# Ledger of designs, part 195: peptides against a protein of PDB entry 6J54

Target 1, 223 residues: chain A of PDB entry 6J54
Amino acid sequence: NENLFASFIAPTMMGLPIVTLIIMFPSLLFPTPKRLINNRTISIQQWLIQLTSKQMMAIHNQKGQTWSLMLMSLIMFIGSTNILGLLPHSFTPTTQLSMNLGMAIPLWSATVFTGFRYKTKTSLAHFLPQGTPALLIPMLVIIETISLFIQPVALAVRLTANITAGHLLIHLIGGATLALLNINTMTAFITFTILILLTILEFAVALIQAYVFTLLVSLYLHD
Target 2, 42 residues: chain B of PDB entry 6J54
Amino acid sequence: QFQFTGIKKYFNSYTLTGRMNCVLATYGGIALLVLYFKLRSK

## One batch from the design tools (peptide; made by RFdiffusion4, then SolubleMPNN)

Design b2_p23_5_s2 (from b2_p23_5, 17 letters changed)
Fold by OpenDDE base, seed 4:
Structure b2_p23_5_s2 (fold): chain B 223 residues (1-223), chain C 42 residues (1-42), chain A 23 residues (1-23)
Amino acid sequence: as target 1 above (223 residues)
Amino acid sequence: as target 2 above (42 residues)
Amino acid sequence: AYDALLQTLNELLLKVLEFLENS
């Protein structure tokens, strides 16, 4: 089992954690535009940011639109780290539950506090669904309160589990392919083909999970 | 849309105000229970 | 409306998971 999870251990150099550098590395992939007409890469990035921003913030009012910068930065960070994590022998910070909790908890708390600050009545009413029988109101309010506190955990675990599971599968199949190279070349070729297909799928999953994470944060903000 | 009279006007699961009041009442009740048990243990 | 959106999202996630399981 140690062999399976060895790739998820935080890398260190001379006893110093290099995970900080790995976390900061994706920021270098998104340089600030300085020209009127930038390079194709920068233009595509800006275009994608604008599309995702318009799509995600369409459900928010003007006050919610103020969160667009933070949400877009979040999705770019998570998305880029997830994609980079699919590179061979790379470490994905988002596979660490601590990282995802570190992002989910403050963002969730900010959305909840913002909701209570500006939409107090609606936020309080959210703890009780409409049409609840009178006898079940106290119990349901308690359950809904607990559900609220589970939200950041679910948000973090969902992202972590999806990315980790994908990485685990890639490593397992990749390891199997290498092991079968000297045993049965034909079987190794089949396994390698599966690995390629799985890798392509995981690229899609990486982007989807980044989007879902950001979208849920946005939805919590809107209440 | 919904018309309630009496105590149901303030405590209902259909109106926004009613739902809010129910939540507040529930939290208040829990707080009172916690306070009661805290004082009882002394 | 937002609950419906969340449900739709959950359904999509479940479909993805099913696809992953069957792949």
Scores: peptide ipSAE 0.137, ipTM 0.720, DockQ to the pose 0.024
Fold by OpenDDE base, seed 3:
Structure b2_p23_5_s2 (fold): chain B 223 residues (1-223), chain C 42 residues (1-42), chain A 23 residues (1-23)
Amino acid sequence: as target 1 above (223 residues)
Amino acid sequence: as target 2 above (42 residues)
Amino acid sequence: AYDALLQTLNELLLKVLEFLENS
C-alpha cells in the first residue's frame, strides 16, 4: 500500500516543496498569441477556449460574463494540471484536497457574495423553493442553507476523488500487469489492454472534471 | 399573478418577495431561539 | 441547475464511452 500511494506524496527537495513549481508549470504551456495565425497548438488551444467560453457564458447575462476570464483561467489551470498528472510517475496537485479546497472555497464564497450583492432578492429567495407548503418552510430553508454550505465541499471532494481514484486505478492495474508478466504473458496482455483503455478514460475524466468544476462555479454564480 | 391578502401577502412561497421574507423570518427565528438558549444558560 | 449539470455530465460520459468503444 505504501508503494501505491507513493505517487501522491508531495515532492520535496531538501525539505523545500516543489509543488509550487509544479503548479506554475502548466502556465508555460499556454503562451499568449502574438500573431494573427499562430501555431497549430496555439490555434487549437484558442479554439477550445472559445468553445468552452461560449458554452459557459451562455447561461450568464452581460453582468455575469465579467467572470468569464476567471472561469476560463480556472478550467485551463485544472485541466492542464489534471492532464499533466496522468503522465507516468507524475504528481498531480489537484489530487490534494487541500489545494482543491483552497480553490473551491474562495470561488464559492465569491459567487455567493456576488449573488447577494447584485441579486439580493433572488439569492435570498433561492433558499425557499417556489410553491413550498407553509408548514415545510422552516425545515426547507434550513436544508437549503446546509446544502449551500455543502457546495464548496462537494466541489472540492468531487474533483479530488475523481482524479485520485483514476490515478489509483491506473497504478493498481499497472502493477497487476507488471506482476502478471512473469506469471502469464497472455493475461498480462489483456490487463495491459485494459490499462490503455483506462488511461484513455482518465484523460477524458481529467478534462470532464475540470469542466464540471468550472461549470459548477459558474452555475453557483448564476444561481 | 398571485393575489394574496393579509400576512400571506408578505409571507408566501410563491412570490419572490414572499419567499425572501420567509427566509428572513426563518433566520430571525433561529437567531432568537439561539439567543434564548444562550440567555437561559446564564 | 443541478439537473442541467447531470445532463451535461451524462452527455460527456456518453461521448467518452463512445470514444473508448471506437478506439
Scores: peptide ipSAE 0.117, ipTM 0.688, DockQ to the pose 0.027
Fold by OpenDDE base, seed 1:
Structure b2_p23_5_s2 (fold): chain B 223 residues (1-223), chain C 42 residues (1-42), chain A 23 residues (1-23)
Amino acid sequence: as target 1 above (223 residues)
Amino acid sequence: as target 2 above (42 residues)
Amino acid sequence: AYDALLQTLNELLLKVLEFLENS
């Protein structure tokens, strides 16, 4: 069983964790533009960032757009780490629940506190859905309060579970494909086809999960 | 749109202010209950 | 807001499914 999770163990060199360097690596993939007309790769990246920014900020009004830079940096970080994690035998920091909690909890807390600071009336009213029968008000308020505290946990677990599950499947199917090459070539070909389809799916999942994570953070901010 | 009178003006599930007051009242009630049990045990 | 999230999620899932079907 440990062999299945061996790829999820934090890599170390000389007893020092390399996780810090791995986390910082995606930052190198997004250089700041210095020219009026940049290379094709940088231009495409900027175009994608602008496109995603427009989609994310469509939910927020002018005041909510203040968090645009933070949210865009978050989605780019999570997205890039997730995509890089799809490489065989690669380590993805976002598969670690501790990392995702370390990101989700502070961001969630910040959004909740900012909501209470600037939109106290609306934020407090959010604990009670509109039109609730009078008899259900106390219990429903308690449930909504509990739901609020579950939000950061659900946010972190959702991202971690989806990326981890996808990574495990790619490794398992990939390993099975290699093992079947010497047993039955036809079956290995079928398994390889499944692996390709799964990889494509995981690329989409990686981007979607990054988007959903950022979207939920923004949603909690907007309420 | 909604016109409430009496206690319903301050505590209702339809207006924003009413919802806020209901939430505050619920939290206040829970806090008072906890305080009551703590004082009763001593 | 929650409904908007669900709608966005559904739209994304549909796009993924369409991509998978056309692959």
Scores: peptide ipSAE 0.164, ipTM 0.705, DockQ to the pose 0.027
Fold by OpenDDE base, seed 2:
Formats: sequence, C-alpha cells, structure tokens
Structure b2_p23_5_s2 (fold): chain B 223 residues (1-223), chain C 42 residues (1-42), chain A 23 residues (1-23)
Amino acid sequence: as target 1 above (223 residues)
Amino acid sequence: as target 2 above (42 residues)
Amino acid sequence: AYDALLQTLNELLLKVLEFLENS
C-alpha cells in the first residue's frame, strides 16, 4: 500500500522541494506570441484559448468579463498540469488536495465577496430559493448557507479525487502489466491494452476537470 | 403576480426583496439565539 | 447556467461510462 501512494509524495531533492519547478514547467509550453502570425502549435493553442474564453465568458456580463484573464489562466494551468501529470512516473501537483484548496478557497471567496459587493440583494436572496413555503424558510436558509460553504471543498475535492483516482488506476494497472510480463505475456498484453484505454480516458478527465473547475468558479461569480 | 400586504410585503419567498429580508431575519434570529445562550451560560 | 452545467456534466459522465463499458 505504501508503494501505491509513493508516486503521490511531493518530490524533493536535497531537502529542497522541486514541486515549484514542476508547477512552473507548464508555463514553458505556452510561450507568448511575438509575431502576428505565430507557429502552428502556438496558433492552435491561441485558437483553443479563444474558443474556451468565448464559451466561458458567454454567460458573463461586462463586469464578469474582467475575470476572463484570471479564469483562462486558471484553466490553462490546471489543464496543462493535469495532462503533464499523465506522463509515466510523473508527479501531478493537482493531485495534492492542499494545492487545490489553495486555489479553490481564494477564488471562491473572491467570487462570493464580489457578489456581495456588487449584487448584495441578489446574493443574499440566493440563500432562499423562490417559492419556498414560509414554514421552511429558516431551515432552508441554513441549508443554503451550509451549501455555500461546501462549494470550495467540493470544488477542490472533485478535482483532486478525479485526478488522483485516475493516477492510482494507471499505476496499479501499469504495475500489474510489468509484473505479468514475466508470468504471462498474453495476459500482460491485455492489461497493457486496458492501460492505454484508461490513459486516453484520463486525458479526457484531466481536461474536463480543469474546465469544470474554472467554469464553476465563474458561475459562482454570477451566482 | 403576487400582491402582498402587511408583513408578507417585506417577508416573502417570491420577491427579491422579500427573500433578502427573510434571509436577514433568519440570520438575525440565529444571532439572537446564539447571543441568548451565550449570555445564559454567563 | 448552473443547470446547463449539470446537464453537460451528466452528458460527459455518460460518455465516460460508455467509454468505460466499451473499453
């Protein structure tokens, strides 16, 4: 069991955490354009960023569009780190609950406080759904308040759990494949095929979770 | 359309202002309850 | 928008499940 979670331990060299370098590495894959017409890879990246930006900002007004840069940077960061984390024997920072909470809590707080600052009446009204019977109002307000505080936790745990579970499965099946290579090559081939399919699935999960994380943050901004 | 009079005008679950007032009233009630228990225990 | 998100999440989940079943 200890070997199963060894890949999730934050790597250190000589007592110095190299996690910082791992976190910063994805930024190197997205260089800033210096030309009007960039390389094909950069152009595709910019195109994808523009598409995702349009989708995310479609539900936002002019005030919400101010958050576009931050939200897009967030999705790019989470997405890139998740994808790079699928590399064999790679460490994914987003598997660390501490990191995800560190991102979720401030962003959630910012969205909630922004809502209270500019849309106080609407934000307060969200604690009570429309059409609630009068007798259930106090209880429902309490439930909605609790629901609000669960949002950052759910946001962080959702991302962490999905990525962690995927990585765990990849490591388990990968380890099983390696073990079966010396026992039965045919069975090892089957498990390897499953591993490939699982890896493809995890690529999709990585992108989806990054998108969901940023989208939920943006939705909380507009309540 | 809903026509509210009296207390229902300010405390209702259908209008935005009514919902806001209900939330504030609930929080106020909880705060008073907590204050009561705090003062009771001395 | 939130309901739309939930619907999209459900659709994505179904696609993932179908992928897993076919894997």
Scores: peptide ipSAE 0.135, ipTM 0.711, DockQ to the pose 0.023

Design b2_p23_5_s3 (from b2_p23_5, 17 letters changed)
Fold by OpenDDE base, seed 2:
Parts: C-alpha cells; sequence; structure tokens
Structure b2_p23_5_s3 (fold): chain B 223 residues (1-223), chain C 42 residues (1-42), chain A 23 residues (1-23)
C-alpha cells in the first residue's frame, strides 16, 4: 500500500520542492502568438480556446464576461495539468487536494462576494427557493446556507477525487501489467488492453473535470 | 401573480423581496439566539 | 443554470462516448 501511493508524493530534489516547476511546465506548451498566422499547433490551441470561451461566456452578461480571461486560464491550467498527469509515472499536481482547495476557495469566495456586491437582493434570495412553505423557511434557509459553504469543498474534492482515482487505477493496472509480463503474457495482454481503455477514458475525464470545475465557478458568479 | 397584504407582503417565498426578507429574518433570528445563549452563558 | 450545466455535461459525455466507440 505504501508503494502504491508513492507516485502521489510531492517530488523533491535536495530537499527543495520541484512541484513548482511541474506546475509551471504546462505553460511552456502554450506559447503566446506573435504572428497573424501562427503554426498549426498554436492555431489549433487558439481555436479551441476561442470555442470554449464562447461557450462559457455565452450565458454571462458584460460584467460576467470580465471573468473570461481568468476562467479560461483556469480551465487551461487544470486541463493541461490533468492531461500531462496521465503520462506514466508522472506527478499530477491536481491530485493534491491542497492545490485544488487553493484554487477553489478563492475563486468561490470571489464569485460569492461579487454576487453579493452587484446582486445583493438576488444573492440573498437564493438562500430561499421559491414556493417554500412558510413553516419550512427557517430550516431551508439554514440548509441552503450550509450548501453554499459546501460548494468550495465539493468543487475541490470532485476534481481531486476523479483525477486521483483515475491516476491510481492507471498505476495499479500498469503495475500489474508489468508484473505479469514475465508471468503470463496472455493475462498481461488483457490487462494492458484494459489499461489502454482506461487511459483513454481518463483523458476524457481530465478534460471534463477541468471544464466542470471552471463552469461551476462561472455559475456561482451568476448566483 | 400574487397580491400579498400585510406581513405576507414583506415575508413571502414567491417574490424576490419577500425571499430576501425571509432570509434576513432567519439570520436575524439565529443571531438573536446566539446572542441569547452567549449572554446566558455569562 | 444547473440544468444548463447538466445538459452540457451530458453532451460532453456523449461526445466522449462517441469518441470511445469510434476509436
Amino acid sequence: as target 1 above (223 residues)
Amino acid sequence: as target 2 above (42 residues)
Amino acid sequence: ALEAVLKTLNELLLKVLEFLENS
């Protein structure tokens, strides 16, 4: 069991954490365009960013669209780190709950406070759904308040749990395949096939979780 | 759609203002309860 | 908003499934 979780330990070199370099590494994969017509890779990246930006900002007004840059940078960061984390024996920073909480809590707080600042009436009204019987109003308001405070936790845990679980499964099955290569080649081939299918699934999960995380942050902005 | 009079005008679960007032009243009530227990504990 | 999120999530999942089936 200890060997199983060794891949989730934050890497250090000479007592210094190198996780900062790992976090910054995805930024190198997205160079800033300097030409009107960029190469194929940058053009595709910019196209995808524009499409996702259009989809996410379609539901926002002009005030909400001011958050477009931050939200898009967030989804790119989480998405890129998640995808790179699927490489064999790679460390995924987003598997660390501390990192996801560090992103979720400030963003959630910013969205909630922004809602209270510009839409105080609507934001306060969200603690009580419409059509609630009068006798249940106090209890429901309390429940909705608790639900609000659970949002940042759920936001972080959802991302962390999905990426961590997928990463763990990949390591387990990958380790099993390597162990079975010299024991039973046929069984190793079966487990390897499962590993490939799981890896493809985890690529999709990585992107979806990044999108969901950013989308939920965006939705909390609307209150 | 609904015409409320009296207390229901300010405290209802159908209008935006009514919902806001209900939330504020609930928080106010909780704050008063906390204050009561705090003062009682002294 | 929640319904919209669920709808978009469902659409994305369907796209992923289609990609998995076609790959």
Scores: peptide ipSAE 0.158, ipTM 0.694, DockQ to the pose 0.029
Fold by OpenDDE base, seed 5:
Structure b2_p23_5_s3 (fold): chain B 223 residues (1-223), chain C 42 residues (1-42), chain A 23 residues (1-23)
Amino acid sequence: as target 1 above (223 residues)
Amino acid sequence: as target 2 above (42 residues)
Amino acid sequence: ALEAVLKTLNELLLKVLEFLENS
């Protein structure tokens, strides 16, 4: 187990945290366009950002659309870091629960406070579903309040668990393939095929988790 | 649309205002209970 | 999920009341 979890330890060089550089690296992959007609790579990136922005902000009014820049930056950050984390022996900052809590808690708080500031009546009414019998109203309000406080925890844990589980599976199957190379080449080939399929799946999971994280933040803002 | 009279007009689970008032009443009740136990302990 | 549970509960309560009225 010690060898398996070694890849999840925060890397440091000479006592200096290299994690800061790892977090900043994905931003270099998305340069700001300076020309009217950019390169194909930059044009594709900009096109994808516009498509995702239209899909996520379609349910929001003009006031909610002000959050578009923040939500798009969040999905690009999480998505890029997750994809880079699939490289062999790479460190993914989103595997750290502290990192995800640092993002989830402020964003959740911002959405909740925005709701109370501009839509106080609707936000308070959200703690009681429609058509509830009068006898169980107090208990249901308490349950809904607890549910609200669980939202940031669930958001952070979901992202961390999915990315961490993917890394563990890749390392385990990868280690098994290397061990079987000297025992049986045929079985090693089968396990290697599974590893390739799993890697493709993890690419999809990395993008989906980034999208789900941002989408849920957006939905909490919308109610 | 529902038509309510009396106390049901202000405290109901179907209208937006009614739901809001029910939530506020619940929080107020809990706050009073906590206050009662704190004063009793002293 | 909670809304579905509440809807089911209301439906059950209405059935019980209907049974009591017909009894």
Scores: peptide ipSAE 0.127, ipTM 0.710, DockQ to the pose 0.011
Fold by OpenDDE base, seed 3:
Structure b2_p23_5_s3 (fold): chain B 223 residues (1-223), chain C 42 residues (1-42), chain A 23 residues (1-23)
Amino acid sequence: as target 1 above (223 residues)
Amino acid sequence: as target 2 above (42 residues)
Amino acid sequence: ALEAVLKTLNELLLKVLEFLENS
């Protein structure tokens, strides 16, 4: 079953990591606007960015809105990479857990430290839910502390697992479809239909995961 | 708003200050336990 | 997250208890 994961192997050329170039490629798809009325593609991009920005920053005050640029860049990066990764036989960098951890851990740490810096009392109070019985306080504080440290791991694993699982399913169903073409064309057609539906679903998942990732980071900042 | 007297004023689960103090007390207790076991081994 | 979980569990438990009492 080694061929099943062949698409997830990091591409290299002469020992040089091409992954860096692949990661930077989505940036070329989002040029900076220079005109008041831009092209249709740029206008749509700006519209989407504005909508997502309004939704995400509605939770935050003015101080929290300072993170808008970072969060929007994050969602654009993850979203674009996920969508591009759905291309046939393409490599998706976000399927690599190391990459997602590299993004999640610093952002999580930044949000937590920012919370402790500017909202120390509130942040510390979050380790103990309001109205907790006195006898349960020590145990609950421990659980909440553990929960906090699980956040970056869960954030990274969620994104990685969802994207990876989607890719695996597409490859498996696609492989089955190709195998069935020589056996039963009618069954292969049904399987192909399922593959199309699954691909559409994965496009949605790709966008949702990008949104969820950034949203959770934003929520952690809000505390 | 809740009005607490005595030790409940400082350690309660309803006020922000009380919750903070409870958290700090818990961490302090754990730290002391860890220190105790560490010093016991020596 | 913990608060949300606790609230959800509390609500579910209350609903179950209420259902049992009304049954």
Scores: peptide ipSAE 0.083, ipTM 0.708, DockQ to the pose 0.014
Fold by OpenDDE base, seed 4:
Structure b2_p23_5_s3 (fold): chain B 223 residues (1-223), chain C 42 residues (1-42), chain A 23 residues (1-23)
Amino acid sequence: as target 1 above (223 residues)
Amino acid sequence: as target 2 above (42 residues)
Amino acid sequence: ALEAVLKTLNELLLKVLEFLENS
């Protein structure tokens, strides 16, 4: 069991946290454009950012569109870290619940406070669904309040659980394939095929989870 | 399009203002209950 | 999410009522 979770331990060198460098590394993959017509890679990146921006910010007004830069940076960070985490023997910082909470809680609180500041009436009314029977109003308001505080936790846990589960499966199947190489080569080939298919799936999951995380933050802002 | 009279005008689950007032009333009630138990404990 | 659950529950209850009415 220790070997299974060994890949999720924060890497350190002589007591120095290398995690900080790993977290900052994806930023190097997204250089700022310096030319009007940039390289193909940069152009593709800008195009993807533009598409995602249009999709997520379509529900927001001009004030909500101010958050576009932050949300795009968030999705790029989470997405890039998730993809890099799928590399062999790599460490994915987004598998750490502490990091995801560190991102989710401030962003969630910012969206909630922004909602209360600019949309006070709507935000307060959100605690009571329309058409609720009068006798259930107090209880439902309490439940909705609790639901609000669960949102950042659910957001962080969802991302962490999905990425962690994917990594765990890849490591398990990968370890099984290596173990079966000396036992049954045919079975090892089958498990290896499954590993490849699973890896492709995890690439998709990595991007989807990054998108969902950012989307939910955006939706909380919209209320 | 909804018309309410009396207390339902201010406290309802359909209008925005009504919903807001219900939420505020609920929080106020909880605050009063907490205050009551705090004073009772002394 | 809560509204979705409530909507689903309401739809289910309406179906039950329709079934009882037709029975």
Scores: peptide ipSAE 0.074, ipTM 0.701, DockQ to the pose 0.013

Design b2_p23_5_s4 (from b2_p23_5, 18 letters changed)
Fold by OpenDDE base, seed 3:
Structure b2_p23_5_s4 (fold): chain B 223 residues (1-223), chain C 42 residues (1-42), chain A 23 residues (1-23)
Amino acid sequence: as target 1 above (223 residues)
Amino acid sequence: as target 2 above (42 residues)
Amino acid sequence: ALDAILQTLNELLLKVLEFLKNS
């Protein structure tokens, strides 16, 4: 079963991590606009960025909109890496839990600390839902505290699990398709069709997961 | 708005201040318990 | 909070599916 996870092995050359270069590669796909009317690709990119920015920042006040640049950069990074990872036999850095934790934990901590700094009363009050019976207060506060600490883990695992699961399915069905080509061509064709549909779905999932990741970070900031 | 008197004014689940105080009280209680068990071991 | 996230996720999924159907 090692062949199933062969595509998830981090590529290295002479012990040097090529992963760093792979992570930086998506940045080259998003050049900065220099003209009022840019190329079609740049225009589409800007349009998407504006749409996502409007949706995400609509929840926040002016103070929260300060995080717009960070959140948009995050969604662009995760989205681009996820899409590029769907290429056949490509390595997706976001499938690595360590990477996602490295992104999620600092951002989560920043949002939580920012909340405590500027909205101390409200942030502390979130540990106790409004209208809670007095007898349930201690237990509920503990549960809410635990919930808070689970947030970064859930954020990282969600992204990693969804992308990884998608890749595994593509590889499994793809492998099955290749195996069936020598056995039954008609069945292989059906399996191949399913593979295509799944691939399209995974493209959607890749974008959605990027959006969800950034949205959750944004919501944690909003509190 | 709710008007509370006595201890309910400071510890309630309806006002922001009350909720905050409840949270702080719970954390303080837990901290004291941990401290108690730590000191008991010595 | 979580419900809002789930709703937004559902809406996005529906939009994607609709886009796929119309493609």
Scores: peptide ipSAE 0.194, ipTM 0.700, DockQ to the pose 0.030
Fold by OpenDDE base, seed 1:
Structure b2_p23_5_s4 (fold): chain B 223 residues (1-223), chain C 42 residues (1-42), chain A 23 residues (1-23)
Amino acid sequence: as target 1 above (223 residues)
Amino acid sequence: as target 2 above (42 residues)
Amino acid sequence: ALDAILQTLNELLLKVLEFLKNS
C-alpha cells in the first residue's frame, strides 16, 4: 500500500524541502510581457488569461473586481500545477492536503472578513435564510454557522481529492500498462488507450477544479 | 414591503434587518448560555 | 444548498397551510 502512494511523498534533496521549488516552478511558465507584440506562446497565454479574467469578473461589480488579480493568480497557479502534475511520475503539490488547506483557509477567511467589513448587514443576514419559521431560527443559524466553517474544508478537500484521485489513477493504469507490455501487448494497448482517455479527462478536471476553486472563493466574497 | 409591528419589526426572517437581528440574538443567547455555564462552574 | 432546501420546505409548508385553510 505504501508503494502506491510513494509518488505522493514530498520529495527532498539532501534534507532540504524541494517542494518549495516545485511550488514556485509554475511561476516560471508565466513570464511578464515586455513587448507590445510578444511571442506566440506568450500571446496565447495572455489571451487565455484575459478570457478567464473577463469570465470570472463578469459576475462581480467594480468593487469586486479588486480581487481580480488575486483570483486570477490563484487560478493560474492551481491550473498550472494541476496540469504539470499530469506528467508521468511527477509530483503535484496540490495533492497535498496541507498545501490546499494552507491556500484555502486564508483565502476563505479573507473573503469572510471582507464580507463582514464592507457588507456587515448582508453577511450577518446570510446566517438566516429568508422566510424561516420563527421556531427554527436558532437552530438554523447554528447550522448555517457550521456550514460557513465547513466551506474552507470543502474547498480544500474537493481540490485535493479530485487531483489526488486523478493522479493516482494515472499512475496505477500507467504502471499496469508498463507491466503488461512484456506480458501481453494487446491488453497493454487497450490499457494504454484507457490511459490516454483518462489523461485527457484529468486535463479537463485540472482546469475545472482550478476554476471552481477560484469561483467559489469569489462567490464567498460577495456572499 | 413587509410591514411588521412589535417584536416582529425587529426580529423577522423576511427583512434584511430582521434576519440580522435574529442572528445577533441567537449568538447573544449562545454567548449568555456559555457565560452562565462558566459562571456556574466557578 | 441548505438555503434552497429551506426555501423549498417553506414554500411547501405554506402551500399546505393554505390548502388546509381553504378546505
Scores: peptide ipSAE 0.175, ipTM 0.732, DockQ to the pose 0.013
Fold by OpenDDE base, seed 5:
Structure b2_p23_5_s4 (fold): chain B 223 residues (1-223), chain C 42 residues (1-42), chain A 23 residues (1-23)
Amino acid sequence: as target 1 above (223 residues)
Amino acid sequence: as target 2 above (42 residues)
Amino acid sequence: ALDAILQTLNELLLKVLEFLKNS
């Protein structure tokens, strides 16, 4: 199993961590527009960003729309890193739990603190659902508080688990196809077809997980 | 709209203010219990 | 809002499961 997990080890060169360079690399793929009419690639990127921004902010008030820039930058970062991680033998920073916790915990804390700062009454009332019988109110409040603290953990683990599982499956099936090339070419062709279908699925998963992560952060902000 | 009288006006599970007060009362009760056990151990 | 999203997610999951069961 050492060969399988070798791709998940943080790469270093001469003791210097190149992980920082890998994290900053996706930002180079999205240059800022300088002209009124940009290239087709830049225009498509801006169009996609505008569409996703409209969809995510449609359910939020004007005060919540102030977070649009941060949420869009987050989804672009996570989405680009996840897609680049699908390259063969590539390292994806989002497969590291420490990386995802480093993003999830501050964002969750910001959403919770902004809720208490500007909407204190609504935030406190969120710990008790409407129509609860009087006898179970204290216990339910405790459960809701525990649920709140589980949110950042669930957010980080969900992203890490989905991307890691997909990456692991690609490596396993890819290794199986190479091993079967010398045994049976017909079975190797079948496994290769499965690998292609899996890679297409993982492209979709990469985009969906980026969207879900950003959406949940936005929902925690506005309850 | 619900019409509440007495203590139910301030502590209920249907109004926003009532729910907030219930949460604060629960946290206050837990804090008092923790304080009691800390003082008892000394 | 979060409860509404959870309810919609559960309904979608149930529809998918019913579709798979009928296939």
Scores: peptide ipSAE 0.172, ipTM 0.709, DockQ to the pose 0.020
Fold by OpenDDE base, seed 4:
Structure b2_p23_5_s4 (fold): chain B 223 residues (1-223), chain C 42 residues (1-42), chain A 23 residues (1-23)
Amino acid sequence: as target 1 above (223 residues)
Amino acid sequence: as target 2 above (42 residues)
Amino acid sequence: ALDAILQTLNELLLKVLEFLKNS
């Protein structure tokens, strides 16, 4: 059990944290364009960014579109780190709850504060759903206020739990396949097939969770 | 498009202003209750 | 607006799950 969770421990060499280098590594995969027509890889990246930007910012007005750069950088960071984490024996920084909270809480607070600043009436009205019976108003307002404070926690936990669970399953099934190689080769082959299917699923989950995280941040901004 | 009269004009769950006022009223009520218990404990 | 977006998100996730189920 401890060996399974050892892959989630932050890597260090001689007491120096290598985690900082691992977190910074995905930035090297997204070089800045220097030409009008760049390499194929850069062009594909820009195309993907454009598609995601159009989809996420379609709800927002011009003021909300100012957040496009930050949201796109966030999705690229989370997405790239999640995909790199699926490499064999790799460390995924987004499996660390502290990191996800460190991203979620400031972004959530920024969206809430901007909402109160520019859309004060709408933001305050959001604490009371439309059509609520008069007798339930005080209780419902309290529940909605609590729900607001749960949002950053739910955002961080959702991302962390999905990525961590995926990694855990890959390691467990991978370890089981190796153990079964000496016991029954046929069952080992079956488990290996399941492992391949699971890895494909986790690639999809990694991208989806990155998208959901950024989308929810965008939604909180929209209110 | 919603027309309310009396107190319902300012406090309702349908209009934007009404919802805002309800939220402010609830927070104000809670603040008064906290103040009451604080003064009572002394 | 938040509820509408959450519903669209749920629909998207369901489509992904259906795709994964069929694959």
Scores: peptide ipSAE 0.192, ipTM 0.721, DockQ to the pose 0.027

